# Ledger of designs, part 63: peptides against a protein of PDB entry 2Q3Z

Target 1, 272 residues: chain A of PDB entry 2Q3Z
Amino acid sequence: YVLTQQGFIYQGSAKFIKNIPWNFGQFEDGILDICLILLDVNPKFLKNAGRDCSRRSSPVYVGRVVSGMVNCNDDQGVLLGRWDNNYGDGVSPMSWIGSVDILRRWKNHGCQRVKYGQCWVFAAVACTVLRCLGIPTRVVTNYNSAHDQNSNLLIEYFRNEFGEIQGDKSEMIWNFHCWVESWMTRPDLQPGYEGWQALDPTPQEKSEGTYCCGPVPVRAIKEGDLSTKYDAPFVFAEVNADVVDWIQQDDGSVHKSINRSLIVGLKISTKS
Target 2, 254 residues: chain A of PDB entry 2Q3Z as posed
Amino acid sequence: YVLTQQGFIYQGSAKFIKNIPWNFGQFQDGILDICLILLDVNPKFLKNAGRDCSRRSSPVYVGRVGSGMVNCNDDQGVLLGRWDNNYGDGVSPMSWIGSVDILRRWKNHGCQRVKYGQCWVFAAVACTVLRCLGIPTRVVTNYNSAHDSNLLIEYFRNSEMIWNFHCWVESWMTRPDLQPGYEGWQALDPTPQEKSEGTYCCGPVPVRAIKEGDLSTKYDAPFVFAEVNADVVDWIQKSINRSLIVGLKISTKS

## One batch from the design tools (peptide; made by RFdiffusion4, then SolubleMPNN)

Design b2_p13_8_s4 (from b2_p13_8, 6 letters changed)
Fold by OpenDDE base, seed 2:
Structure b2_p13_8_s4 (fold): chain B 272 residues (1-272), chain A 13 residues (1-13)
Amino acid sequence: as target 1 above (272 residues)
Amino acid sequence: DLSLQQRPVGTPV
């Protein structure tokens, strides 16, 4: 989880699982230096360098910083996400074969955001950075992964009387989603939450004003302890949300229906 | 390969 530089990332769908090889390359020349630059351009460092540096011994703190800095939302982060199949002014997310080229491009262009990433690209870059910094980290894939926007642990679809989905579909389920899990102690929490911590660098929801997510103990998610920082409800929903259909009838009445055909969550943790 | 894109799951009726 620290020493392995080559691995696989799972993609596709629950019914058609696929994978790609990925070069994490955490020990390639210059990569550690780039990771340190990433830390030195993070908003917390720019605001108070002494305070930021004093906290870099905490994998909890560093993990959260990295989660925020791997995406370019809110800061000089590494990657710009795009999902609309229009990648002509950059690199298709599907074209990347490793983290090294991405990080080098970012640094070599003055910490300008790299176009483009999707979930596995974000996760893989985060994995590289965290490994560089000595934090055991693995990429995780979750099939039928929910994006809960309003923190109610539900994916809600609005439908007309014919069953057609209405609205912008802001809440949705990904065919797959990737994030990382990092091994660390949690002295900031009650005893028992040491171990794997989920971190999600894909910009989905803001956490304390920044597009970042975690760290949250995998144990907390498993046990349903949603009070545990950081972002337990969101991560819990990614793997456990229920799907609700709100069906509006012609007379204006609304019927609530539990959609049992859409099962959220099938998580695969990588071995390296 | 578009088949490897992250994309929304359809919500069949």
Scores: peptide ipSAE 0.437, ipTM 0.878, DockQ to the pose 0.480
Fold by OpenDDE base, seed 3:
Structure b2_p13_8_s4 (fold): chain B 272 residues (1-272), chain A 13 residues (1-13)
Amino acid sequence: as target 1 above (272 residues)
Amino acid sequence: DLSLQQRPVGTPV
């Protein structure tokens, strides 16, 4: 995991799984230095450098920082996400073939956000950074991945009497979503939660005021321990949310309907 | 390849 520089990232849909080759390039010249710059411009360092540096021996702490810094939301992070097919003022997320160019662009432009990324780009860059910092990390793809906005473990659609979705589709199911899993001990938790930890650098929801997610033990998600830090309910929902339709009638009444056609979660972990 | 783009389920390719 730490030693492999090339791999594959899985994309597409649950029915049509595809992959692309990706150069993580964690050992290429200057990449480690860029990763250290990333740490040195994070908000926690800027607030208290001594405290931040003293905590960099903790993969838990570093993983959480990297999760926040790979996206440019609320900080000097690496990537700006965009999903509306309007990429003319930057680089299409689909055109990237590795993490190295992204990181070099970020650094060379004074830590200015790179346009643009989507989930696998965020995940891949995070994977590169974490590997550079000596944390075993892999990219994970989850098909039919839920984005729960209100932390109720449901994806809720509001529909009129004709079944048409009403209002803002803030909650959604992605055709696929990528994040990373990193191997670490969890001395900050009860025994038994060492191993793979999920981290999600794609800016979806804020955690403790910043767009970051995790680390949360994969075991905790599998066992349904939603009290486990960090962000267990959100990550749990990504792979396990139920879908509910709220059907509004003309008389103002609302009917709850479980949508069994939208099955959330099909996670694939890489072996490289 | 736009078919590989991350998108909400139900969005046409």
Scores: peptide ipSAE 0.441, ipTM 0.889, DockQ to the pose 0.557
Fold by OpenDDE base, seed 5:
Structure b2_p13_8_s4 (fold): chain B 272 residues (1-272), chain A 13 residues (1-13)
Amino acid sequence: as target 1 above (272 residues)
Amino acid sequence: DLSLQQRPVGTPV
């Protein structure tokens, strides 16, 4: 999880699982230096360098910083996300074959955001950075991954009497979503939450004012301990949200229906 | 390969 430089990232859908080879390249020349630059341009360092540096021995702290810095939201982070198939002014997310080129481009262009990434690109870069910093990390793919925007652990669709979804989907389920899991102790939590911690660098929701997510113990998610920092409800919803249809009838009445055809969550953890 | 793009469920390939 630290030594492997090449691996696979799983994509596609639950019914049609695909994978691509990915070069994480954490030991390639200059990559560690770029990771250190990433830390040195993070908002916490800019605010108080001494305090930030004093906390870099904590994988919990570093993991959270990296989660925020892999995306360019709120800071001079690495990647700009885009999902609308208009990538002509940058690099298509589907074109990347490794983290090294992305990190080098970011650094070589004065820490300007790299265009463009999607979930697996964010996750892969985060994986590279965390591995560089000595934190065992793996990329995780979750099929039918929910994005809960209002923290109610539900994906809610509004439908007319014909079952057609009305308006823009405020909440959604991704065909797949990628994040990382890192191995660390959690001295900030009660005993027993050491082990794999979920971190999500894709800018989906703000956590404490910043587009970052985690670390949260995988155990906490499995056991439904949603009080566990950080961002347990959000990560829990990604893998276990219920889908609810609000069906509006012509008379103005609304019927609540649990959608059992949309099953959220099929998580695959990589072995490399 | 656009088939590998992250998309909302139900979005055509």
Scores: peptide ipSAE 0.446, ipTM 0.891, DockQ to the pose 0.547
Fold by OpenDDE base, seed 4:
Structure b2_p13_8_s4 (fold): chain B 272 residues (1-272), chain A 13 residues (1-13)
Amino acid sequence: as target 1 above (272 residues)
Amino acid sequence: DLSLQQRPVGTPV
C-alpha cells in the first residue's frame, strides 16, 4: 500500500467489471517533490504557513488537504474534472495510464490544472500523493455509486405517469465511482476508529466549504455512525443510499415508490 | 475507451 508502484483500477459496471493497469509511480524521480509543492500551494498553507506545516504530521490533516488539492476546485489543485465527452482541449480521462505524467504536467505548467480527470484519475493521483507522503493508501471502486446531493441518504427520481424520468437528473447513481482508503489512526475521534479511512478527491460535494471528502472511518460507514467526521453521510450514501421513485399521475397526484431493483453500492478494494 | 467512462446509470455507452 506504500511500496507498490504498479496496480490495477477497477471500472465498468457491476455486471461488467473491468480493470486498467495504472502506474502510481510514487517513487519515480521528482514525484515526492511535486507532492510537497502540492502541500505548499494549498489554501491553508497560503493562509498560515506555520500552522499548516505544524499539522503535516497528522495523516488526518494531510489526507483532507490532499483530497481537496487533487481536484482544482477552489484552489490550485491538480485535476479538472469533466464528464461530457468533450476533451479536445486537453487529455481524455480515459487515456491516462498513470499518475506521474499528470503530476509532472501540473508542476511543469506552474501548478495549472490538468485537463481532464474522472473519478479513477482523481483517486489514482490521490493514492500516489498519499503514498509519497508515507500514508498507506489503496484505490477503491464502488459500482452503482450514489451521489447524494441533499444529504437525505436517498437517490430520488421523478417520473411521469409512464415511468419516464423527468426534471433535474442531478441526483444520480454512477455506474462506478472511485475513491481512496488510507490507513491512519484517528486521535481526533473516540477510540476504535483507527484503520482504513475513506477519502474522496473527486469534486462532488463541498465539505466545510471546499470540494474535499473525508477522512471518514470505514468502520463508521459500516456501522452507520453518520456523526463521525468527516463527511460520513455522504460516503455512507455512496454505498448505501436507497432509491426512491416519485411517480406523478395524470391527476397531479404523486406516488412514492421504493426502487428495490437498483441496489446501490458494490465496493471493491484493491490489493495494491 | 468510452466503455470505461464514468457515467450515470442507464446512460448508453
Scores: peptide ipSAE 0.445, ipTM 0.893, DockQ to the pose 0.550

## One batch from the design tools (peptide; made by RFdiffusion4, then SolubleMPNN)

Design b2_p14_1_s1 (from b2_p14_1, 4 letters changed)
Fold by OpenDDE base, seed 4:
Parts: structure tokens; sequence; C-alpha cells
Structure b2_p14_1_s1 (fold): chain B 272 residues (1-272), chain A 14 residues (1-14)
């Protein structure tokens, strides 16, 4: 989880699982230096360098910083996400074959955001950075991954009487979503939450005002302890949200229906 | 490569 530079990232769908090879390249020339630059341009460093540096011994702290800095939201982060299939002014997310080129581009262009990434790109870059920093990290893929936007652990669809989805479709389920899990102790939590921690660098929801996510103990998610920092409810929902259909009838009445056909969450952890 | 693109279920556009 630290030494492996080549690996696979799972993609596709729950029924048709695919994978791509990925070069994490955490030991390639200059990559560590770029990772250090990433830390040195993070908002916390810019605000108080001494305080930031003093905290870099904490994988919890570093993990959270990396989660935020891999995306360019709110800061001089690495990647700009895009999902609308319009990538002409950059690089298609599907074109990347490794983290190294992305990181080098970012650094070489004055820490300008690299266009473009999607979840696996974010995750892979985060994985590279965290591994560079000595944090055991793996990419994970979750199929039928929920994006809960209102922290109610539900994915809610509004439908008319014909079953057609209405509204802005703000809440949704991804065919797949990738994030990372990093191994660390959690001295900031009660005993027992050491181990794999979920971190999500894809900008989905703000955490404490920044597009970052985690670390949250995988154990906490598994056990349903949503009080644990960071972002347990969100991560929990990604893998466990229930789907609810609100069906509006012509008379204005609304019927709540649990959609059992949409099963949220099928997580695959990589061995590399 | 839309086969590998991340997209919301039910909103896939080719």
Amino acid sequence: as target 1 above (272 residues)
Amino acid sequence: DLDRQQHPIGSYKE
C-alpha cells in the first residue's frame, strides 16, 4: 500500500465491473517534491505555516489536507472535476493513465488546476500523494455510490404519477465512485478506530467549509457510528443510503415509496 | 470513453 506504484482501479458498473491500469508512481522523480509543494500551498499553511508544519506528523491532519488539495475547489488544488463530457479545453478524465503526469502538470504550470478529473482520477492522485507521504493508502471503488446532499442518509427522487423523475435531481447515485482508504491511528477519537480511514478527494460536499472528506474510520461506517469525525454521515450514505421515491399524484397528494431496486453501495477495496 | 465515465444512474448521456 506504500511500495506499489502500479495498480488497477475498478470502474464500470455493479453488474459489469471493469478496471484500468494506473501508474501511481509515488517514487518517480520529483513526485515527492510536488507532494510537498501541495502541502505548502494549502490554505492552512498560507494562514499559519508554523502551525501547519507542526501538524504534518499527523496522518489525520495530512489526510484531510490532501483530500482538500487534490481538488482545486477552494484552493490551489490539483484537479478540476468535470462530468459533462465536454473536455475539449483540457484532458479527458478517461485519458489519464497515471498520477505522475497530472502532478507534474500541476506543478509545472504554477500549481494551476489540471483539467480534468473524475472520481478515480481524484482518488488515484490522492493515493499517490498519501503514499508519497508515507501513509498506506489504497483506492476503493463503490458501485451505486450515493451522493447525499442534505445529510439525511437518503437518496430522494421526486416522481410524477407516471414514475418520471421531477425536479433538479440534486441527489443522485453514481454508477461508481472512487475514494481512498488510508491506514492511520486516530488519537483524536476513542480507542478502536485505528485502521483504514476513508478519504474522499472528489469535490462532492463541503466539510467544515472546504471541499474535502474524511478521514473517517471504516469501522465507524461499518458499525454505523455517525458521530465520528470526519464526515461519517456522508461516507455512510455513499455506501448505505436508502432510496426513496416521492410520488406526486394529480390530486397533489404525495406517496412515499422505498425503492428497493436501487441498492446503494458495493465497495471494492484494492489489494495494491 | 463513456463506458468508463462516471455518471449518475439514470442520467447517462451518450
Scores: peptide ipSAE 0.372, ipTM 0.844, DockQ to the pose 0.503
Fold by OpenDDE base, seed 1:
Structure b2_p14_1_s1 (fold): chain B 272 residues (1-272), chain A 14 residues (1-14)
Amino acid sequence: as target 1 above (272 residues)
Amino acid sequence: DLDRQQHPIGSYKE
């Protein structure tokens, strides 16, 4: 999880699982230096360098910083996400074959955001950075991955009187979504939550005012302990959200219906 | 298209 530079990332759908090769390249020349630059341009360092540096011995702290800095939201982060299939002014997310080129482009252009990324690109870059910093990390893919936008552990679809989904008001279920899991102790939590921690660098929801996510113990998610920091409800929903349809009737009333045909969450971890 | 992220009922809104 630290030494492997070449790996695979799972994509596709639950019914049609695919994978792509990816060069994480954490040991390639200059990559560690770029990772250190990433830390040195993070908002916490800019606010108080001494405090930030003193906390870099904590993989919990570093993991959270990296999850925020891999995306360019809120800061001078690495990647700009785009999902509308219009990538003409940059590089298509599907064109990347490794983290090294992305990180080098970011650094060589004065830490200007790289266009463009999607979930696996964010996850892969985060994986590279965390591995560079000595944190065992793997990329994880979750099929039928939910994006809960209102923290109620539900994915809610709105339907008109004809049962047609109003897409502009519906929450998201990705065909697949990638994030990372990092191995660390959690001295900031109750005993028993050491091990794999989920971190999500794709800018989906803000955590404490910043587009970052985690670390949260995988165990906590599995056991449904949503009180554990960070962002347990959101990560829990990614893999466990129930789907609800809100159906508007002719008289203006709304009917709640549980959608049993949409099953959220099928998580697989990479072996390398 | 299984090579990119997408929503079953549409595209992601930025």
Scores: peptide ipSAE 0.157, ipTM 0.770, DockQ to the pose 0.282
Fold by OpenDDE base, seed 2:
Structure b2_p14_1_s1 (fold): chain B 272 residues (1-272), chain A 14 residues (1-14)
Amino acid sequence: as target 1 above (272 residues)
Amino acid sequence: DLDRQQHPIGSYKE
């Protein structure tokens, strides 16, 4: 989880699981220096350098910073996400084969955001950075991954009488989504939540005003402790959300229906 | 590329 520089990332769909090789390259030349630059350009450092530096001994703090800085939202972060298949002005997310080139490009271009990433790219870069900083980290893939936007632990679809989804389709379930899990103690929490912590660097929802997510104990998610910082409800929903259909009938009435055909969450953790 | 691309369920090729 720290020493392995090459691994696999799971992709595809729940029914058709795929994987790609990935070079994390945490020990390649200059990568640690780039990770330190990443820390030195984070908003917390810019706001109060002394306070930020004093907290860098905490993997909880560093993990949260990295989660925010791997995406370029809100800051001088590494990657710009794009999902519309228009990548001509950059690099297709599907073209990357490792984290090293991404990080080097970011640094070499004055910490300008690299175009483009999707979830596994964000996760992989975060994994590299965290490993560089000595935090055991692995990439996780969750199939049928829910994106709850209103914090109600539901994915809600509005449908007409024919079952067709109406509206802007803001809430969604991804075919797959990747994030990372990092091993750390949680002295900021009650005992028992040490171990794997979920961190999600893909910019999905803001946490305390910043596009970041976690760390949240995997145990808390498993046990349904949604009060556990950080962002337990969101991460919980990614793997456990229920799907609800609001169906408008011909007479104008609206009916609530639990959609049991859409099963949210199938999480795969890597061993390398 | 679609087989490797992240996309919402019900969108693109599943």
Scores: peptide ipSAE 0.385, ipTM 0.842, DockQ to the pose 0.565
Fold by OpenDDE base, seed 5:
Structure b2_p14_1_s1 (fold): chain B 272 residues (1-272), chain A 14 residues (1-14)
Amino acid sequence: as target 1 above (272 residues)
Amino acid sequence: DLDRQQHPIGSYKE
C-alpha cells in the first residue's frame, strides 16, 4: 500500500466492471518534493505556518489537507473537475495513465490547476500523495454511488405522473465513484476506530467550509456511527443511501415511493 | 472514452 507504484483502478458500471492500469509513481524523481510543495501551499499553512507544520505528524490532519488540496476548489489545489465532455482546452480525464504527469504539470506551471479530472483521477492523485507521505493508501471504487446534498441519507427524485424526472437532478447516483482509504490510528476518537479511513478528494460537498471529505473510519460507516468525524453521514450515504421517488399525481398530490430497483453501493477495494 | 467516463445513472448508457 506504500511500495507499489503500479496498479489498477476499477471503472465502468456495476453490471459491466472495467479497469485501467495506473502508474501512481510515488517514488519517481521529484514527486516527494511536489507533495511537500502541496502541503506548503495549503490554506492552513498560509494562515499559520507554525501551527500547520506542527500538525503534519498526524496522518489524520495530513489526510484531510490532502483531500482538500487534490482538488483546486477553494485553494491552489491540483485538479479541476469536469464532466460535460468539453475538454478541448485541457486534457481529457480519460487520457491520464498515471499521477506523475499530473503532479509535474501542476508544479511546473506554478501550482496552476490541471485540466481535467474526474473521480478516479482525483483519487489516484490523492493515493500517490498520501503514499509519498508514508501513509498506506488504496483506491476504492463504489458502483451506484450516491451523492447526498442535503444530509438526509436519501437520494430523492421528483417525477411526474409519467415517471419522468422533473427539475434539476442535484441529488444523483453515479455509475461509479472513486475515493481512497488510508490506514491510520485515530487518537482523536474513541478506541477501536484505527484502521482504514475513507478520504474523498473529489469536490462534492463542503466540509467545514472546504471541499474535502474525511478521514472517517471505515468501521464507523459499516456500523452506522454517523457521529464520527469526519463527514460520516456523507460517506455513509455514498454506499447506503435509500432512493425515494416523489411522484406528482394527476390531482396535484404527491406520493412517496421507495425505489427498490436502484440499489446504492457496491464497493471494491484494491488489494494494493 | 465514454465507456470509462463518470456519469449519473440514466444520463448515459449504463
Scores: peptide ipSAE 0.385, ipTM 0.843, DockQ to the pose 0.560

Design b2_p14_1_s2 (from b2_p14_1, 6 letters changed)
Fold by OpenDDE base, seed 3:
Structure b2_p14_1_s2 (fold): chain B 272 residues (1-272), chain A 14 residues (1-14)
Amino acid sequence: as target 1 above (272 residues)
Amino acid sequence: DDDNTQHPIGSYKE
């Protein structure tokens, strides 16, 4: 979780699980320095350097900062996400084979966002950074991963009388989604929540005004303790959301239907 | 390549 520089990231689908090799490269030359630069350009440091630095001994604090800084949303973060298969003005997310090149590109171009990433790229870079900073971290893949945008623990599809989805599709289920889990104590919580903490660097929803997610105890998610900071409802929904179809009829009436064919969540954690 | 892209359910290649 800290010493391994090469590993595998799970991709594909629940029915067809695949993996790719990934070079995390946390001990390669200059990578630690880049991770420190990442911390030094984060919004909290820019706002109050002394306060930020004083909190860097906390894996909880650092994890949350890294979650926000791996994506370029809201700050001078590392990666720009793109999912529309138009990558001609950058590097295809599928082309990356490790975190080192991404981090070096980011730093060498004046902390300019790197194009492009998808979930596993975000997760892998976050994993590298966190490991560099001494935080045991692993990449996690969740198949049929839900994106709940209104914090109601549901994925809701609005459909016309023909069953066609209406409106935007912000709430949706990914074939797979990757994030990281980091091992840390949680002195900011009641006893019992030490251990693996979920962190999600892919920009999905804002947390306290920033595109970041976690850390949240994996135990809290398993036990359904949604009051646990940070972002327990969102992470819980990723792995446990129910799917509901709202079917509007021609007369304006709406029929609620529980969609039992879409099963959310199949999480696989790595041992490397 | 595209087989391992992240897509919404129903839009990815199984």
Scores: peptide ipSAE 0.362, ipTM 0.810, DockQ to the pose 0.551
Fold by OpenDDE base, seed 2:
Structure b2_p14_1_s2 (fold): chain B 272 residues (1-272), chain A 14 residues (1-14)
Amino acid sequence: as target 1 above (272 residues)
Amino acid sequence: DDDNTQHPIGSYKE
């Protein structure tokens, strides 16, 4: 998980699983230096360099920083996400074949955000950075991945009597979503939560005011311990949310229906 | 390739 520079990332859908090769390249020339730059431009460093540096021995701290810095939201982070198929002013997320080019572009352009990424690109870059910093990390793909926006562990759809989704905004489920899991101890938590920790660098929801997510023990998610730092409810919902349809009838009445056809969560962890 | 893109299941509006 640290030494492997070549791997695969799972994509597609739950019914049609695909994968792509990816060059993580954590040992390629200059990549470590770029990772250190990433740390040195993070908001916490800019606010208090001494404090930030003193915390870099903690993979928990570093993991959270990396989660926030891989995306360019809120900071001078690496990647700008885009999902509307309009990539003409940058590089299509589908064009990337490795993390190295992305990181080099970011550095070479004065830490200017790289256009563009989607979930697997964010995850892959995070994986590279974390591995480079000596944190065992793997990319994870979750099919039918929920994005809970209001922290109620539900994906709620508002529908008319014909089942048509109503409203300009709705919660959503991704066909697939990628994040990373990193191996670390959790001295900040109760005993037993050492091991794989989920980190999500794709900007989905803010955590403590920043677009970052985790680390949260995979064990906590499996056991349903939603009080566990960081962002356990959100990560839990990604893999376990229930889908509810609020069906409005013509008479104005609303009926709650559990949607059993949409099964949230099918997580695949990479072996390398 | 749209088959390799991340996209919402169903309708989603930002």
Scores: peptide ipSAE 0.341, ipTM 0.816, DockQ to the pose 0.406
Fold by OpenDDE base, seed 1:
Order: C-alpha cells, then sequence, then structure tokens
Structure b2_p14_1_s2 (fold): chain B 272 residues (1-272), chain A 14 residues (1-14)
C-alpha cells in the first residue's frame, strides 16, 4: 500500500462494475517535494507554522490536512470538482490517467487549482500524497453511495402524489463514490480503533468549517459508533443510510414511506 | 466516458 505505484480504481455502477488503471506515481521525480509544498500551503501552517510542523508526526493530523488540501475548497488545494459535463475550460475528469500530471500542474502553476476532478480523481490524488508521506493508503469505491446533508442517517426524497421527486435539490445517492482508507493508530480515541481509517477528500460536507472528512475508524463505522471522530455520522450514512420518501397526499398530508428498492452502500476495497 | 462518470442515481435534480 506504500510501494505500489500502479493500480486500479473501481467505477461504474453496482450492476456494472468497471475499473480503470491509475498511476499513483508516489516515487516519481519531484512528487514528494510537491506533497511537502501541499503541507506548507495548508491553512494551519499559514496560521502557525511551528504548531503545524510539530503535529506532522501524527498520521491522524496529516490525514485530515491532506483530505482538506486535495480539494481547492477553502484553501490553495489541488483540485476543483465538477459534475455538469462542462469541462471545456479545463481537463475532463475522465481524461486523467494518474496523479503525477495533476500534482505537477498544480505546483507548476503556483498552486493554482487544477480543473477538473470527480471523486476517483480526488481519492487517487489523496492516495498518492498519503503514500508519499509514508501512510499506507488504498482507494475505496462505494456503489450507491449516499450523501446525507443533515446528519440524520437518511436520504430523504420529497415526492408528489404521482411519485415524482419535488424540489430544487434533494439529498442524493451517487452511482459510485471513491475515498481512501489509511492505516494508522488512533491514540486520540479509545483503544481498539487502530487500523484502516476512512478519509474523504471530495468536497461534500464541511467538517469543523473545512471541506474535509475523517479520519474515522472503519471499525467504528461497522459497529455503528457514531460518536467517533472524525465525521462518523457522515461516513456511516454513505454506506448505511436508509432511503425515505415523503409523499404528498391529495388532502395535503404527507406520508412517510421507506424506500426498499434503493439500497445504499456496496463498498469495495482495492488490493493495490 | 459517460460510463465512468460520477452521477446521482434515480430522478435527481441538481
Amino acid sequence: as target 1 above (272 residues)
Amino acid sequence: DDDNTQHPIGSYKE
């Protein structure tokens, strides 16, 4: 998980699983230096360099910083996300074949955001950076991945009497979503939560004011310990949320219905 | 390329 530079990332859908080759390239020339630059331009370093540097021995701290810095939200981060198929002023997310070109472009343009990324691009870049920094990391794909916006562990759809979804924007389920898992101890938690930790660099929800997510023990998610930092409820919902339909009736009342046809979460961990 | 894009499932409106 540290030495492998070539790997695969799972994409597609639960019914039609696909994969693409990806060059993580953590040992290519200059990549480690770029990763160090990433740390040196993070908001915590800019605020207090000494404090930031003193905490870089903690993979928990570094993981959280990297999660925030891989996206350009809130900071001088690496990638700008886009999902509307309008990529003419940049590079299509589907065009990338590795992390190296992305990181080099970012650095060579004065740490200007690279256009564009989607979830697997964010995850792959984070994986490269974390591996460069000596943290064992793998990319994870979750099919039917929920985005819970209000931390109630539900994906809620509002529907009219005909079953049509109403509203400008509802909570959503991705066909697939990628993030990373990193191996680390958790001295900041109760014993037993060492091992794989989920980190999500795709800007979905703010955590403590920053678009970042994790680290959270995979064990905590499996056991339903939602009190575990960081962001356990959100990550839990990605893989376990129930889907609820709020259906408007003719009399103006609203009926709550559990949607059993939409099953959230099918996680696949990569072996590379 | 569309087969590898990330997108909402179902009748989702952005």
Scores: peptide ipSAE 0.361, ipTM 0.820, DockQ to the pose 0.431
Fold by OpenDDE base, seed 4:
Formats: structure tokens, sequence, C-alpha cells
Structure b2_p14_1_s2 (fold): chain B 272 residues (1-272), chain A 14 residues (1-14)
């Protein structure tokens, strides 16, 4: 989880699991330096360098910073996400084969955001950075991954009388989503939450005003303890959300139906 | 999109 530079990232769908090889390259020349630059350009450092540096011994703190800095939202982060297949002015997310090129591009262009990434790219880069910083980290893929936007632990679809989805699809389920899990103690929490912590660098929802997510104990998610910081409800929903269909009839009445055919969450963790 | 893109279920056609 620290020493392995080559690995696989799972993609595809729950029914058709795929994977791609990925070069994390945490030990390649200059990568550690780039990771340190990443820390030095984070908003917290810019605001108070001394305080930021004093907290870098905490993998909890660093993990959260990295989660935010891997995406370019709200800061001078590494990657710009894009999902609309319009990648002509950059690099297609599908073209990346490793984290090294991404990080080098970011640094070499004055810490300008690299175009473009999707979830596995974000996760992979985060994995590289965290490993560079000595934090055991693995990429995780979750199939049928829910994106709960209103923090109700539900994915809600509005459907007409014919079952067709209506309106803006604000809430969604990804065919797959990737994030990372990092091994760390959680002295900021009650005892027992040491171990794997979920971190999500893909800019999905804001956490405390910044597009970042985690760390949250995997144990907390497993046990349904949504009170644990950070972002337990969101991560919980990614793997456990229920799907609800709101079916509107012609007379304007609405019927609530639990969709049990669409199962949210099938998490696969990499071995290394 | 291609086989490896992340997309909302039901939103994109291959």
Amino acid sequence: as target 1 above (272 residues)
Amino acid sequence: DDDNTQHPIGSYKE
C-alpha cells in the first residue's frame, strides 16, 4: 500500500467489471517534491503556513488537504473533472495511464489544473500523493455508487406515469466511482476508529466549504455511525443509499416506491 | 462515452 508503484484500478460496471493498469509512481523522480508543493499551495498553508505545517504530522489533516487539493475546485488543485466527453482542449481522462504525468504537468505549468480527470484519475492521483507522504493508501471502486446531493441517504427519481424519469437528475448513481482508503489512526475520534479511512478527492460535494471528502472511518460506514467526521453521511450513501421512485400520476398524485432492483454499492478494494 | 467512462446510470449510451 506504500511500496507498490504499479497497480490496477477497477472500472466498468457491476455486471461487467473491468480494470486498467495504473502507474502510481510514488517513488519516481520529483514526485515527492511535487507532493510537497501541493501541500505548500493549499489554502490552509497560504492562510497560515505555520499552523498548516504544524499539522502535517497528522494523516487526518493531510488526508483531508490532499482530498481537496487533488481536485482544482476552490484552490490550485491538480485536476479538473469533466464528464461530458468534451476533452478536446485537454487530455481525455481515459488517456491517463499513471499519476506521474499528471502531477508533473500540474507542477510544470505553475500548478495549473490539469485537464481532465474522472473519479479513478482523482483517486489514483490522491493515492500517489498520500503514499508519497507515507500514508498507506489504496484505490477503491464502488459500483452503482450513489451521489446523494441532499444528505438524506436516498437517491430519488421522479418519474411520470410511464416510469420515465422527469426533470433534472440532480441525484444520481454512478456506474462506478473511485475513491481512496488510507490507513491511519483517528485520535480525533473515539477509540476504535483506527484503520482504513475513506477519502474522496472527486469534487462531488462540499465539506466544510471545500470540495473534499473524508477521512471517515470505514468502520463507521460499516456500522452506520454517521456522526463521525468527516462526511460520514455522504460516504455512507455512496455505498448504502436506498433508491426511491416518486411516480406522478396523471391526476397529479405522487406515489412513493422503493426501488429494490437497483442496488447501490459494490465496493472493491485493491490488494495493493 | 467509452466503456471506461464514469457516468450516471441510465444517462449515457454506449
Scores: peptide ipSAE 0.352, ipTM 0.815, DockQ to the pose 0.519

